# Peptides against a protein of PDB entry 1EMU: the designs that were tried, part 3

Target 1, 132 residues: chain A of PDB entry 1EMU
Amino acid sequence: PPYLKWAESLHSLLDDQDGISLFRTFLKQEGCADLLDFWFACTGFRKLEPCDSNEEKRLKLARAIYRKYILDNNGIVSRQTKPATKSFIKGCIMKQLIDPAMFDQAQTEIQATMEENTYPSFLKSDIYLEYT

## One batch from the design tools (peptide; made by RFdiffusion4, then SolubleMPNN)

Design b1_p8_4_s3 (from b1_p8_4 with E8K)
Fold by OpenDDE base, seed 2:
Structure b1_p8_4_s3 (fold): chain B 132 residues (1-132), chain A 8 residues (1-8)
Amino acid sequence: as target 1 above (132 residues)
Amino acid sequence: SLLEELLK
């Protein structure tokens, strides 16, 4: 069953809608849902191919992601991303240089946080174990 | 809590 694959890798968990739902519920209970929301926001942003017609929209979206997760010093995402990474993102926003990959490093750092902390804890959680 | 651990 899919839940066994979830225990094999975080990637498998995040490729499954049921897995995502349970994991997000767990994260919300732990006050860490922003980690996952940011991760998916980065993925969604990267999938938007830049063109002349959507440049302004992509900038607005990038700015929204930046303001929501990076600029908030009290947020879990901000605290789990490196200053140089946040500075780079800020630079992209200020210069209006919105490359699809501009959040990649931040996403990598947040993914590492999940791999090292929240994902292992999820596999030990009542939410996951009761599902199995 | 998990959040507290992450914020250390």
Scores: peptide ipSAE 0.037, ipTM 0.725, DockQ to the pose 0.036
Fold by OpenDDE base, seed 4:
Structure b1_p8_4_s3 (fold): chain B 132 residues (1-132), chain A 8 residues (1-8)
Amino acid sequence: as target 1 above (132 residues)
Amino acid sequence: SLLEELLK
């Protein structure tokens, strides 16, 4: 069943809507939902291929992601991303150089945080275990 | 809490 695949890899968990829902519920209870929301925001942003017609929209979205997750020093995403990574993103925003991959490093770092901390904890959580 | 641990 799918829940067994969730325990095999974070990737499998994040590819399953039920898995995402349970994991997000767990994260929210732990005050860490921003990790997952940011991760998906990065994925969604990267999928927006740049063109003349969406340049302004992509910039606005990048700014929104930056302001919500990176700029807030009290936020978990900001505290789990490296200063150099945050500085790079800030630079992209300020220079209006909005490459689809501009959040990749930050996403990688947040993914590592989930892999090392929240994901293992989820697999030990009542939410997951009761689902199985 | 998990959040507290991550914020250390």
Scores: peptide ipSAE 0.089, ipTM 0.784, DockQ to the pose 0.036
Fold by OpenDDE base, seed 1:
Structure b1_p8_4_s3 (fold): chain B 132 residues (1-132), chain A 8 residues (1-8)
Amino acid sequence: as target 1 above (132 residues)
Amino acid sequence: SLLEELLK
């Protein structure tokens, strides 16, 4: 069953809608849902192919992601990303240089946080274990 | 809590 694959890799968990739902519920209860939301925001942003017609929209979206997750010094995403990574993102926003990959390093760092902390905790959680 | 652990 899919829940066994979820325990084998975070990737498998994040590829499954039911897995995502349970994981997010767990994260929300722990006050860490922003980690997952940011991760998916980065993925979604990267998939937006830049073109002349969507340049302003991409900038607005990038700015929204920046303001929501990076700029807030008290936020979990901000606290789990490196200063240099945040500075780079800020620079992209200020210069309006919005490359599809501008959040890649931040996404990597947040993914590492999940791999090392929240994902293992989820697999030990009542939410996951009761589902199995 | 998990959040507390991450914020340490």
Scores: peptide ipSAE 0.063, ipTM 0.766, DockQ to the pose 0.036
Fold by OpenDDE base, seed 5:
Structure b1_p8_4_s3 (fold): chain B 132 residues (1-132), chain A 8 residues (1-8)
Amino acid sequence: as target 1 above (132 residues)
Amino acid sequence: SLLEELLK
């Protein structure tokens, strides 16, 4: 069953809508939902192919992601990303150089946080165990 | 809490 695959890798969990739902519920209860939301925001942003017609929209979205997750010093995403990574993102925003991969390093760092902390905890949670 | 642990 899918829930067994969830225990094998975070990737498997995030590829499953039910898995995502349960994991997000768990994260929300722990005050860590921003980790997952940011991760998906980065994925979604990267999928937006840059073109003349969507340049302004992509900039606005990048700014929104930056303001919501990176600029907030009290936020878990900000605290779990390296200063150099945040500085790079800020630079992209200020220069209005919005490359699809501008959040890649931040996403990687947040993914590592999930792999090392929240994901293992989820597998030990009542939410997951009761689902099995 | 998990959040507290992550913020340490």
Scores: peptide ipSAE 0.045, ipTM 0.747, DockQ to the pose 0.037

Design b1_p8_4_s4 (from b1_p8_4 with E4D E8S)
Fold by OpenDDE base, seed 5:
Structure b1_p8_4_s4 (fold): chain B 132 residues (1-132), chain A 8 residues (1-8)
Amino acid sequence: as target 1 above (132 residues)
Amino acid sequence: SLLDELLS
């Protein structure tokens, strides 16, 4: 069953809508839902192919992600990303150089946080265990 | 809490 695959890798969990839903519920209860929301925001942003017609939209989206997750020093995403990574993102925003990969390093760092902390905890949670 | 652990 799918829930067994979820225990094999975070990737498998994030490829399943039911898995995502349960994991997000768990994260929300722990005050860490922003980790997952940021991760998906980065993925969505990267998938937007730059073109003449969407430059302004991409800039606005990048700014929104920056303001929501990076600029907030008290937020979980900001605290789990390295200063150099946040500085790089700020630079991209200020220079209006909006490369599709501008959030890649931050996404990698947040993914590592989930892999090492929240994902293992989820697999030990009542939410997951009661589902199985 | 998990959050406390991440912030420690």
Scores: peptide ipSAE 0.026, ipTM 0.655, DockQ to the pose 0.035
Fold by OpenDDE base, seed 1:
Structure b1_p8_4_s4 (fold): chain B 132 residues (1-132), chain A 8 residues (1-8)
Amino acid sequence: as target 1 above (132 residues)
Amino acid sequence: SLLDELLS
C-alpha cells in the first residue's frame, strides 16, 4: 500500500496527494508548513519555461517567493538556508536574472532539513500511524 | 516542538 512506500522515501511521500496532505497537516501542527510550501514553490517555479511573453510574470513570482520565504529572517525557511544561498537568490532578484534553477540550492537545503528532522518525526506521528 | 528543535 502507498503508506508503506511513504516510509521508504520522502520522494514517495511527496509524489502522493494523500501523503502530501497528511504530511502538511503534521507540519502545520508543528509550525513548519513553510518548509513544504517552499519546496513545492521551487518545483513549480522551475517548471515554468522562460519565454519573451512570461518574463515579467516569472520575475513577479520569483520576487514573491523571495519576499515570503527568504527575506523573512524570522521564518523557518530563512533560518534553514545558508547565507550564501540566500545571498545568491537576492542577487538574482536585484539583477533581474531569473533562471529557472535559481532556487535549486535552497530547495536542496530545505529538502535536507525535512529528510533529517520533520520527515522521520512524521513517520512516528499519530497522524501517520493512525492512517496505517 | 519540532520548530524549537529545528531552531536550536
Scores: peptide ipSAE 0.025, ipTM 0.633, DockQ to the pose 0.035
Fold by OpenDDE base, seed 2:
Structure b1_p8_4_s4 (fold): chain B 132 residues (1-132), chain A 8 residues (1-8)
Amino acid sequence: as target 1 above (132 residues)
Amino acid sequence: SLLDELLS
């Protein structure tokens, strides 16, 4: 069953809608759903192909992601990303240089946080175990 | 809590 694949890798968990839902519920109860929301925001942003007609929309989206997750010093994403990474993102926003990959390093760091902490805890949680 | 552990 799919839930066994979820225990094999975080990637498998994030490729399954039911897995995502349960994992997000767990994260929300722990006060750190922003980790996953930011991760998906980065993925969605990267998939937006730059063109002349969507430059303004891409900039607005990048600014929204930056303001919500990076600029907020009280947020878990901000506290789990490196200062140099946040500085780079700020620079991109200020210069209006909005490359599709501008959040890649931050996404990698947040993914590492999930791999090392929240994902293992999820597999030991009542939410996951009761689902199995 | 998990959040406390992450922030430590």
Scores: peptide ipSAE 0.025, ipTM 0.624, DockQ to the pose 0.035
Fold by OpenDDE base, seed 4:
Structure b1_p8_4_s4 (fold): chain B 132 residues (1-132), chain A 8 residues (1-8)
Amino acid sequence: as target 1 above (132 residues)
Amino acid sequence: SLLDELLS
């Protein structure tokens, strides 16, 4: 069953809508839902192909992600990303150089945080265990 | 809490 695959890898968990829902519920209870929301925001942003007609829209989206997760020094995402990574993102925003991959390093760092902390905890949680 | 652990 899918829930067994969830225990094998975070990737399997994030590829399953039910898994995502349960994991997000868990993260929300722990005050860490922003980790997952940011991760998906980065994925969604990267999928937006740049073109002449959507440059302004892509900039707005990048700026929104930046303001919500990176700029907030008290936020979990900001505190779990490296200063150099945040500085790079800020630079992209300020220079209006919005490459689809501009959040990749930050996403990688947040993914590592989940792999090392929240994901293992989720597998020990009542939410997951009661589902199985 | 998990959040506290992440922030420590």
Scores: peptide ipSAE 0.025, ipTM 0.631, DockQ to the pose 0.035

Design b1_p8_5_s1 (from b1_p8_5, 3 letters changed)
Fold by OpenDDE base, seed 2:
Structure b1_p8_5_s1 (fold): chain B 132 residues (1-132), chain A 8 residues (1-8)
Amino acid sequence: as target 1 above (132 residues)
Amino acid sequence: SSILESLL
């Protein structure tokens, strides 16, 4: 069953809609759903190919991601990203240099946080174990 | 994604 694959890798969990739903529920109870939401926001943003017609939209999205997750010093994403990474993102926003990969380093750091902390905890959680 | 849409 799919839930066994979820225990093999975080990637397998995040490729499954049911897995995502359960994991997000767990994260919400732990007060850290923003980790996953930010991760998917970065993935979605990177998939948007830049063109003349969507430049303004991409800038607005980048600003929204920055303001919601990076600028908020009380947020878990901000606390789990390195100062240099946050400074780089801020620079991109201020200069309006919006490369599709501008959040890649931050996404990597948040992914590492999930791999090391919340993902293992999820596999030991009542939510996951009751599902199995 | 729904997350991106929610940010608009």
Scores: peptide ipSAE 0.228, ipTM 0.870, DockQ to the pose 0.786
Fold by OpenDDE base, seed 3:
Structure b1_p8_5_s1 (fold): chain B 132 residues (1-132), chain A 8 residues (1-8)
Amino acid sequence: as target 1 above (132 residues)
Amino acid sequence: SSILESLL
């Protein structure tokens, strides 16, 4: 069953809608749903192909991601990303150089945080165990 | 994605 695959890798968990739903519920209870939301925001942003018609929209999205997750020093995403990574993103925003990959390093760092902390905890959680 | 949509 799919829930066994979820225990094999975080990737398998995040490729499953039911897995995502349960994991996000768990993260909300732990006060760290922003980790997953940011991760998906980065993925979605990277998938947007730059073109003349969506340039302004992409800039607005990048700014929104930056303001919500990076600029907030009290946020868990900000606390779990390196200062140099946050500075790079800030620079991209200020220079209006909005490359599809501009959040990649931050996403990698947040993914590592999930891999090392919240994902293992999820597999030990009542939410996951009751589902199995 | 739903997350991106929520940011707009």
Scores: peptide ipSAE 0.238, ipTM 0.876, DockQ to the pose 0.786
Fold by OpenDDE base, seed 1:
Structure b1_p8_5_s1 (fold): chain B 132 residues (1-132), chain A 8 residues (1-8)
Amino acid sequence: as target 1 above (132 residues)
Amino acid sequence: SSILESLL
């Protein structure tokens, strides 16, 4: 069953709608749902192909992600991303150079945080174990 | 939260 695959890799968990729902519920209870929301925001942003007609929209979306997760020094995403990574993102926003991959390093760092901390804890949680 | 404490 899918729940066994979830225990084998974070990727398998995040590819399953039921897995995502349970994991997000767990993260909310732990006060760190922003980790997952930011991760999906980065994925969604990278999928938007740049073109002349969507330049302004992509900039606005990048700004929104930056302001919500990176600029907030009290946020968990900001605290779990490296200063150089945050500075690079800020630079992209200020220069209005919005490459689809501009959040990739930040996403990688947040993914590592989940792999090392919240994902293992989820597999030991009542939410996951009761589902099995 | 034990998770949050470990991340701080």
Scores: peptide ipSAE 0.028, ipTM 0.667, DockQ to the pose 0.035
Fold by OpenDDE base, seed 4:
Structure b1_p8_5_s1 (fold): chain B 132 residues (1-132), chain A 8 residues (1-8)
Amino acid sequence: as target 1 above (132 residues)
Amino acid sequence: SSILESLL
C-alpha cells in the first residue's frame, strides 16, 4: 500500500496526495507547515519557463515567495535557510534576475530539514500510525 | 500551483 512507500522515502510521500495531506496536517500541528508550502512553491516556480509574456508575473511570484518565507526572520523557512542562500535570493529579487532555479538551494536546504526532522517525526506520529 | 496562486 502507498503508506508503506511513504516510509521508504520523502519523495514517495510528496508524490501522493493523501500523503501530502496527512503530512501537512502533521506539520501544521508542529507549526512547520511553511516548510512544505515553500517546498511546493519552489517546485511550482521552477516549472514556469521564462518568456517575454510572463516576466512580470514571474517577478511577482518570486517576490511573493521571498516576502512570505525568506524575509520573515521569525519564520521556520528563514530559520532553516542559510544566510548566504537568503542573500542570494534577495540579490536576484533586487536585480530582477529571476532564473527558474533561483530558489533551488533554499528548497534543497528546506528539504534536508524535512528529511532530518519533520519527516521522521511524521512517521512516528499518531496521524501516520493511525492511517496504517 | 494552488500554493503559488495563494501568494498573489
Scores: peptide ipSAE 0.239, ipTM 0.878, DockQ to the pose 0.795

Design b1_p8_5_s2 (from b1_p8_5, 3 letters changed)
Fold by OpenDDE base, seed 3:
Parts: sequence; structure tokens; C-alpha cells
Structure b1_p8_5_s2 (fold): chain B 132 residues (1-132), chain A 8 residues (1-8)
Amino acid sequence: as target 1 above (132 residues)
Amino acid sequence: DEILEELL
């Protein structure tokens, strides 16, 4: 069943809508739903193909992601990303160099945080265990 | 994506 696949890899969990929903609920209870929201924001941003018609929209979205997750020094995403990574993103925003991959390193670092902490904890949580 | 829509 799908819930067993979720325990095999974070990737499997994040490819399943039910898995995402349960995991996000867990993260929200732990006060760290921003980890997952940021991860998906990065994925969605990367999928936006740059073109003349969406340049301003992409810049606006990049700014929003930056301001919500990176600039917030009290936020968990900010605390779990390296200073150099945050500085790079800031630089991209300031220079208006909005490459689809500009959040890739930050996403990788947040994914590592989930892999090392929240994902294992989720698999031991009441939310997951009650689902099984 | 719903998350992206909320940010826009």
C-alpha cells in the first residue's frame, strides 16, 4: 500500500497527495510547515519556463518566496539554510537575475533538513501510525 | 500550485 512506500523514501511521500497532506499536517503541528511549503514553492518556481510574457510574474514570485521564507530571520527555512545560500538568492533578487534554478541549493538544504529530522519523526508520529 | 498561487 502507498503508506508503506512513504516509509521507503521521502520522494515517495511527496509524490502522493495523501502523503503530502498527512505530512503537512504533522509539520504544522510541529510548527514547521514552512519547510514543505518552501520546498514545493521552489519546485513550482523551477517549472516556470522563462519567457518575455512571464518575466515580471517570475520576478514577483521570486521576491515573494524570498521575502516569506529567506528574509524572515525567525523562520525555520531561514534558520535551516546556509548564509551563503541566502546571500546568493538575495543577490539574484537584487540583480533581477531570475534563473529557474535560483532556489535549487536552498531547496536541497531544506530537503536535507526534512530527511534528517521531520521526515523520520513523521514516520514515528501518531498521524502516520494511525493511518497505517 | 496552490502554494504558489497564495504567494502571488
Scores: peptide ipSAE 0.092, ipTM 0.807, DockQ to the pose 0.798
Fold by OpenDDE base, seed 2:
Structure b1_p8_5_s2 (fold): chain B 132 residues (1-132), chain A 8 residues (1-8)
Amino acid sequence: as target 1 above (132 residues)
Amino acid sequence: DEILEELL
């Protein structure tokens, strides 16, 4: 069953709608749902191909992601990203250099945080075990 | 993506 694949890799969990739903519920109870939300925001942002017609929209979206997750000093995403990574993103926003990959390093760092902490904890959680 | 829609 799919839930066994979820235990094999975080990637398998994030490719399954049921897995995402349960994992997000767990993260929300732990006060760290922003980790997953930011991860998906980065993925969605990278998929937007830059063109003349969407330049303003992409800039606004990048600014929104930055303000919500990076600029918030009390947020878990800000605490789990390196200063140099946050500084780079700030620079992109200030210079209006909005490359599709501008959040890649931050996404990698947040993914590592999930791999090392919240994902293993999820597999030991009542939410996951009751589902199995 | 619901997250992106909320940010826009």
Scores: peptide ipSAE 0.089, ipTM 0.809, DockQ to the pose 0.790
Fold by OpenDDE base, seed 1:
Structure b1_p8_5_s2 (fold): chain B 132 residues (1-132), chain A 8 residues (1-8)
Amino acid sequence: as target 1 above (132 residues)
Amino acid sequence: DEILEELL
């Protein structure tokens, strides 16, 4: 069943809508749902191919992601991203150089945080175990 | 993506 694949890799969990839902519920209870939301925001942003017609929209979206997750010094995403990574993102925003990959390093760092902490905890949680 | 839409 799919829930067994969720325990084999975080990738499998994040490819399943039911898995995402349960994991996000768990993260909310732990006060760190922003990790997952940011991860998906980065994925969605990267999929937006730059063109003349969406340049302003992409900039606004990048700014929104930056303000919501990176600039918030009390946020878990900010705490779990390295200063150099945050500085790079800030630089992109200030220079209005909005490459589709500008959040890749931050996404990688947040993914590592989930892999090392929240994902293993989820697999030990009542939410996951009761689902199985 | 709902999260992305909320940011737009």
Scores: peptide ipSAE 0.081, ipTM 0.803, DockQ to the pose 0.769
Fold by OpenDDE base, seed 4:
Structure b1_p8_5_s2 (fold): chain B 132 residues (1-132), chain A 8 residues (1-8)
Amino acid sequence: as target 1 above (132 residues)
Amino acid sequence: DEILEELL
């Protein structure tokens, strides 16, 4: 069953809507749902190809992601991203250089956080175990 | 994407 694949890799978990739902529920209980939300925000942002018609929208979205997750000093995403990474993102925003990959490093760092902490904990959680 | 839509 799919839940067994979820235990094999975070990637498998995040490729499954049910897995995502359960994992997010777990993260919310732990007060760190922003990790997953940011991860998906980065993925979605990267998929938006730059064009003349969406330049302003992409900038606005980048700013929103930055303000919500990076600039919030009390947020878990901010705490789990390196200063240099946050500084780079800030620079992109300030310079209005909005490359689709501008959040890639931050996403990688947040993914590592999930891999090392919340994902293993999820597999030991009542939420996951009761599902199995 | 729901997350992106909420941010926009």
Scores: peptide ipSAE 0.098, ipTM 0.814, DockQ to the pose 0.790

Design b1_p8_5_s3 (from b1_p8_5, 3 letters changed)
Fold by OpenDDE base, seed 3:
Structure b1_p8_5_s3 (fold): chain B 132 residues (1-132), chain A 8 residues (1-8)
Amino acid sequence: as target 1 above (132 residues)
Amino acid sequence: SEILESLL
């Protein structure tokens, strides 16, 4: 069953809508849902192919991601991303150099945070165990 | 995505 695959890898969990839902619920209870939301925001952003017609939209999205997750020093995403990574993103925003991969390093760092803590904790959580 | 849409 899918829930067994969720325990095999975070990737498998994040590829499953039910898995995502349960994991996000868990993260919300832990006060760290922003980790997952940011991760998906980065993924979605990267999938947007740059073109003349969507340049402004992509810039606005990048700014929104930056303001919501990176600039907020009190946020968990900001706390779990390295200063150099945040500075790079800021630079991209300021220079309006909006490469699809501009959030990749930050996403990697947040993914590592989830892998190291919240994902393992989720697999031990009542939410997951009751689902199984 | 839903997350991106929520940011706009």
Scores: peptide ipSAE 0.247, ipTM 0.882, DockQ to the pose 0.787
Fold by OpenDDE base, seed 1:
Structure b1_p8_5_s3 (fold): chain B 132 residues (1-132), chain A 8 residues (1-8)
Amino acid sequence: as target 1 above (132 residues)
Amino acid sequence: SEILESLL
């Protein structure tokens, strides 16, 4: 069953709508749902292929992601991303150089955070265990 | 995604 695959890898969990829903519920209870939301925001952003018609939209989205998750020093995403990573993103925003991969390093760092603590904790949670 | 849409 899918829930067994969720325990095998975070990727399997995030590729399943039920898994995402349960994991996000768990993260909300832990006060760190922004980790997952940021991760999906980065994924969605990277999928937007640059073209003349979407340049303004992509810049606005990049700015929104930056302001919501990176600029807020009190946020969990900001605390779990390295200063150099945040500085790079800021630089991209300031220079208006919006590459699809500009959030990749930050996403990697947030994914590592989830892999190291919240994901393992989820697999031990009542939410997951009661689902099984 | 819903997350991106919420940012617009």
Scores: peptide ipSAE 0.236, ipTM 0.877, DockQ to the pose 0.788
Fold by OpenDDE base, seed 4:
Structure b1_p8_5_s3 (fold): chain B 132 residues (1-132), chain A 8 residues (1-8)
Amino acid sequence: as target 1 above (132 residues)
Amino acid sequence: SEILESLL
C-alpha cells in the first residue's frame, strides 16, 4: 500500500496527496508546516518557465516567497537555510534576476532538514502509525 | 500551485 512507500522515501510521501496531507498535519503540530509549504512553493516556482508575459508575475511570486519564508528571521525556513543561501536569494530579488532555479539551494537545504528530522519523526508519529 | 496562489 502507498503508506509503505511513504516510509521508503520522502519523495514517495510528497508524491501522494494523502501522504502530503498527513505529513502536513504532523508538521503543523510540530510548528513547522512552513518547511513543507516552502518546499512546494519552490517546486511550483521552478515550474514556471520565464517569458515576457509572466515576468511580472514571477517577480511577484519570488518576492512573496522571499518575504514569507526567507526574510522572516523567526521562521523555521529562515533558521534552517544558510546565510549564504538567503543572501543569494536576496540578491536575486534586488537585482530582479529571477531564474527558475533561484530557490533550488534553499529547497535542498529545507529538504535535508525534513529528511533528517521531521520526516523520520513523522514515521514514528501516532498520525502515521494509526493510519497504517 | 495552491501554495503559490496563497502567496499572491
Scores: peptide ipSAE 0.247, ipTM 0.882, DockQ to the pose 0.796
Fold by OpenDDE base, seed 2:
Structure b1_p8_5_s3 (fold): chain B 132 residues (1-132), chain A 8 residues (1-8)
Amino acid sequence: as target 1 above (132 residues)
Amino acid sequence: SEILESLL
């Protein structure tokens, strides 16, 4: 069953809508749903192919992601990303150099955070165990 | 993305 695949890898969990829903519920209870939301925001942003018609929209999106997750020093995403990574993103925003991959390093660091603690904790949670 | 849409 799918729930067994979720326990095999975070990738499998994030490829399943039911898995995502349960995991996000767990993260909200832990006060760290922003980790997953940021991860998906980065994925969505990277999928937007740059073109003349969407340049302004992409800049606005990048600024929104930056302001919501990176700039907020009290946020869990900011606390779990390295200063050099945040500085790079800030530089991209200030210079208006909006490469599709500009959030990749931050996404990697947030993914590592989930892999190391929240994902394993989810697999031990009542939410997951009751589902199985 | 639902999350991206919520940011704009």
Scores: peptide ipSAE 0.246, ipTM 0.881, DockQ to the pose 0.788

Design b1_p8_5_s4 (from b1_p8_5 with D2S D5E)
Fold by OpenDDE base, seed 1:
Structure b1_p8_5_s4 (fold): chain B 132 residues (1-132), chain A 8 residues (1-8)
Amino acid sequence: as target 1 above (132 residues)
Amino acid sequence: DSILESLL
């Protein structure tokens, strides 16, 4: 069953709509839902192919992600990303050089945070165990 | 569904 695959890898959990829903509920209770929201924002942003007609829209979206998660010094995403990574993203925003992969390193660091902390805790949570 | 959808 799917819930057993969720325990085998974080990737399997994030590929399942039911898994995502339960995991996000758990993260909200722990005050760290921004980790997952940022991760999906990065994935969605990378999938947007740049073209002449969407340049301004992609810039606005990148700025929104930056302001919400990176610029907020009190946010969990900001605290769990390295200074050099945040500085690079800021540089991209300031220079208006918006490569589809500009958030990749930050996404990797946030994924590592989930792998090491929140994902293992989720598998021990009442939310997951009651589902099984 | 993702936060990206709400930002677009």
Scores: peptide ipSAE 0.026, ipTM 0.669, DockQ to the pose 0.507
Fold by OpenDDE base, seed 3:
Formats: C-alpha cells, structure tokens, sequence
Structure b1_p8_5_s4 (fold): chain B 132 residues (1-132), chain A 8 residues (1-8)
C-alpha cells in the first residue's frame, strides 16, 4: 500500500496527496509546516516557463516566496537555509533576474532538513502509525 | 498550483 512507500522515501510521500496531507498535519503540530509549503512553492515556481506574458507574475511570485520564507529571520525556513543561499535569492530579486531554478538550492537545503528530522519523526508519529 | 496561488 502507498503508506509503505512513504516510509521508503520522502519523494514517495510527497508524490501522494494523502501522504502530503498527513505529513503537513504532522508538521503543523510541530510548528514547521512552512518547510513543506516552501518546498512546494519552489517546485511550483520552477515549473513556470518564463515568457513575456508572465514575467511580472513570476517576479511577483518570487518576491512573495522570498518575503514569506527567506526574509523572515524568525521563520523556520530562514533558519534552515544557509546565508549564502538566502543572499543569492535576494540578489536575484533585487536584480530582477528570475530564473526558474533560483530557489533550487534553498529547496534542496529544506528538503535535507526534512529528510534529517521531520520526515523520520513523522514515520514514528501517532498520525502515521494510526494510518497504517 | 494551490500553494503558489495562496501567495498572490
């Protein structure tokens, strides 16, 4: 069943709507749902093909992601991303150089954070175990 | 994308 695949890889968990829902619920209880929301924001942003018609929208989205997750020094995403990574993103925003991959490094770092702690904890959580 | 839409 899918829940067994969730235990095999974070990717499998994040590719399943039920898995995402349960994991996000868990993260909310732990006060770190922003990790997952940011991860998906990055994924969604990267999928947007840059063109003349969506340039303003992409810039606006990039700024929103930056302001919500990166600029907020009190946020868990900011705390779990490296200064150089945050500086790079800031630079992209300021220069208005909005490459689809501009959040890739930050997403990688946040994914590593989840892999290291919250994902393993989720697999030990009552939420997951009760689902199984 | 729902998460992106929520940011706008």
Amino acid sequence: as target 1 above (132 residues)
Amino acid sequence: DSILESLL
Scores: peptide ipSAE 0.254, ipTM 0.880, DockQ to the pose 0.785
Fold by OpenDDE base, seed 2:
Structure b1_p8_5_s4 (fold): chain B 132 residues (1-132), chain A 8 residues (1-8)
Amino acid sequence: as target 1 above (132 residues)
Amino acid sequence: DSILESLL
């Protein structure tokens, strides 16, 4: 069953809508849903192919992600990303060099945070165990 | 996709 796949890898969990829903609920209870929301924001942003018609929209979206998660020093995403990573993103925003992969390193660092902490905790949570 | 969808 899918829930067993979720326990095998975070990737499997995030590829399943039910898995995502349960995991996000868990993260909300832990006050760290921003980790997952940022992760998906990065994925979605990377999928937007740059073109002349969407340049301004992509810049605005990048700025929104930056302001919401990176610039917020009180946020969990900011605390779990390296200063050099945050500085790079800021540089991209300031220079208006909005490469689809500009958030990749930050996403990797946040994914590692989930892998090492919240994901294992989720598998031990009542939410997951009651689902099984 | 959650945040991205809301921002697009």
Scores: peptide ipSAE 0.026, ipTM 0.675, DockQ to the pose 0.515
Fold by OpenDDE base, seed 4:
Structure b1_p8_5_s4 (fold): chain B 132 residues (1-132), chain A 8 residues (1-8)
Amino acid sequence: as target 1 above (132 residues)
Amino acid sequence: DSILESLL
């Protein structure tokens, strides 16, 4: 069943809507749902190929992600991303150089945080175990 | 003791 795949890899968990839902609920209880929301925001952003017609929209979206997750010094995403990574993103925003991959390093760092902490804890949680 | 606390 799918829930067994979730335990095999974070990727499998994040590729399943039910898995995402349960994991996000768990993260919310722990006060760190922003980790997952940011991760998906980065994925969604990267999928938007740049063109003349969507340049302004992509910039606005990048700014929104930046302001919500990176600029907030009290946020879990900000605290779990390296200063150099945040500085790079800020630079992209300020220069309006919005490459689809501009959040990749931050996404990698947040993914590592989930892999090392929240994902293992989720697999030990009542919410997951009760689902199985 | 929360996960969040452990990440701080």
Scores: peptide ipSAE 0.026, ipTM 0.651, DockQ to the pose 0.036

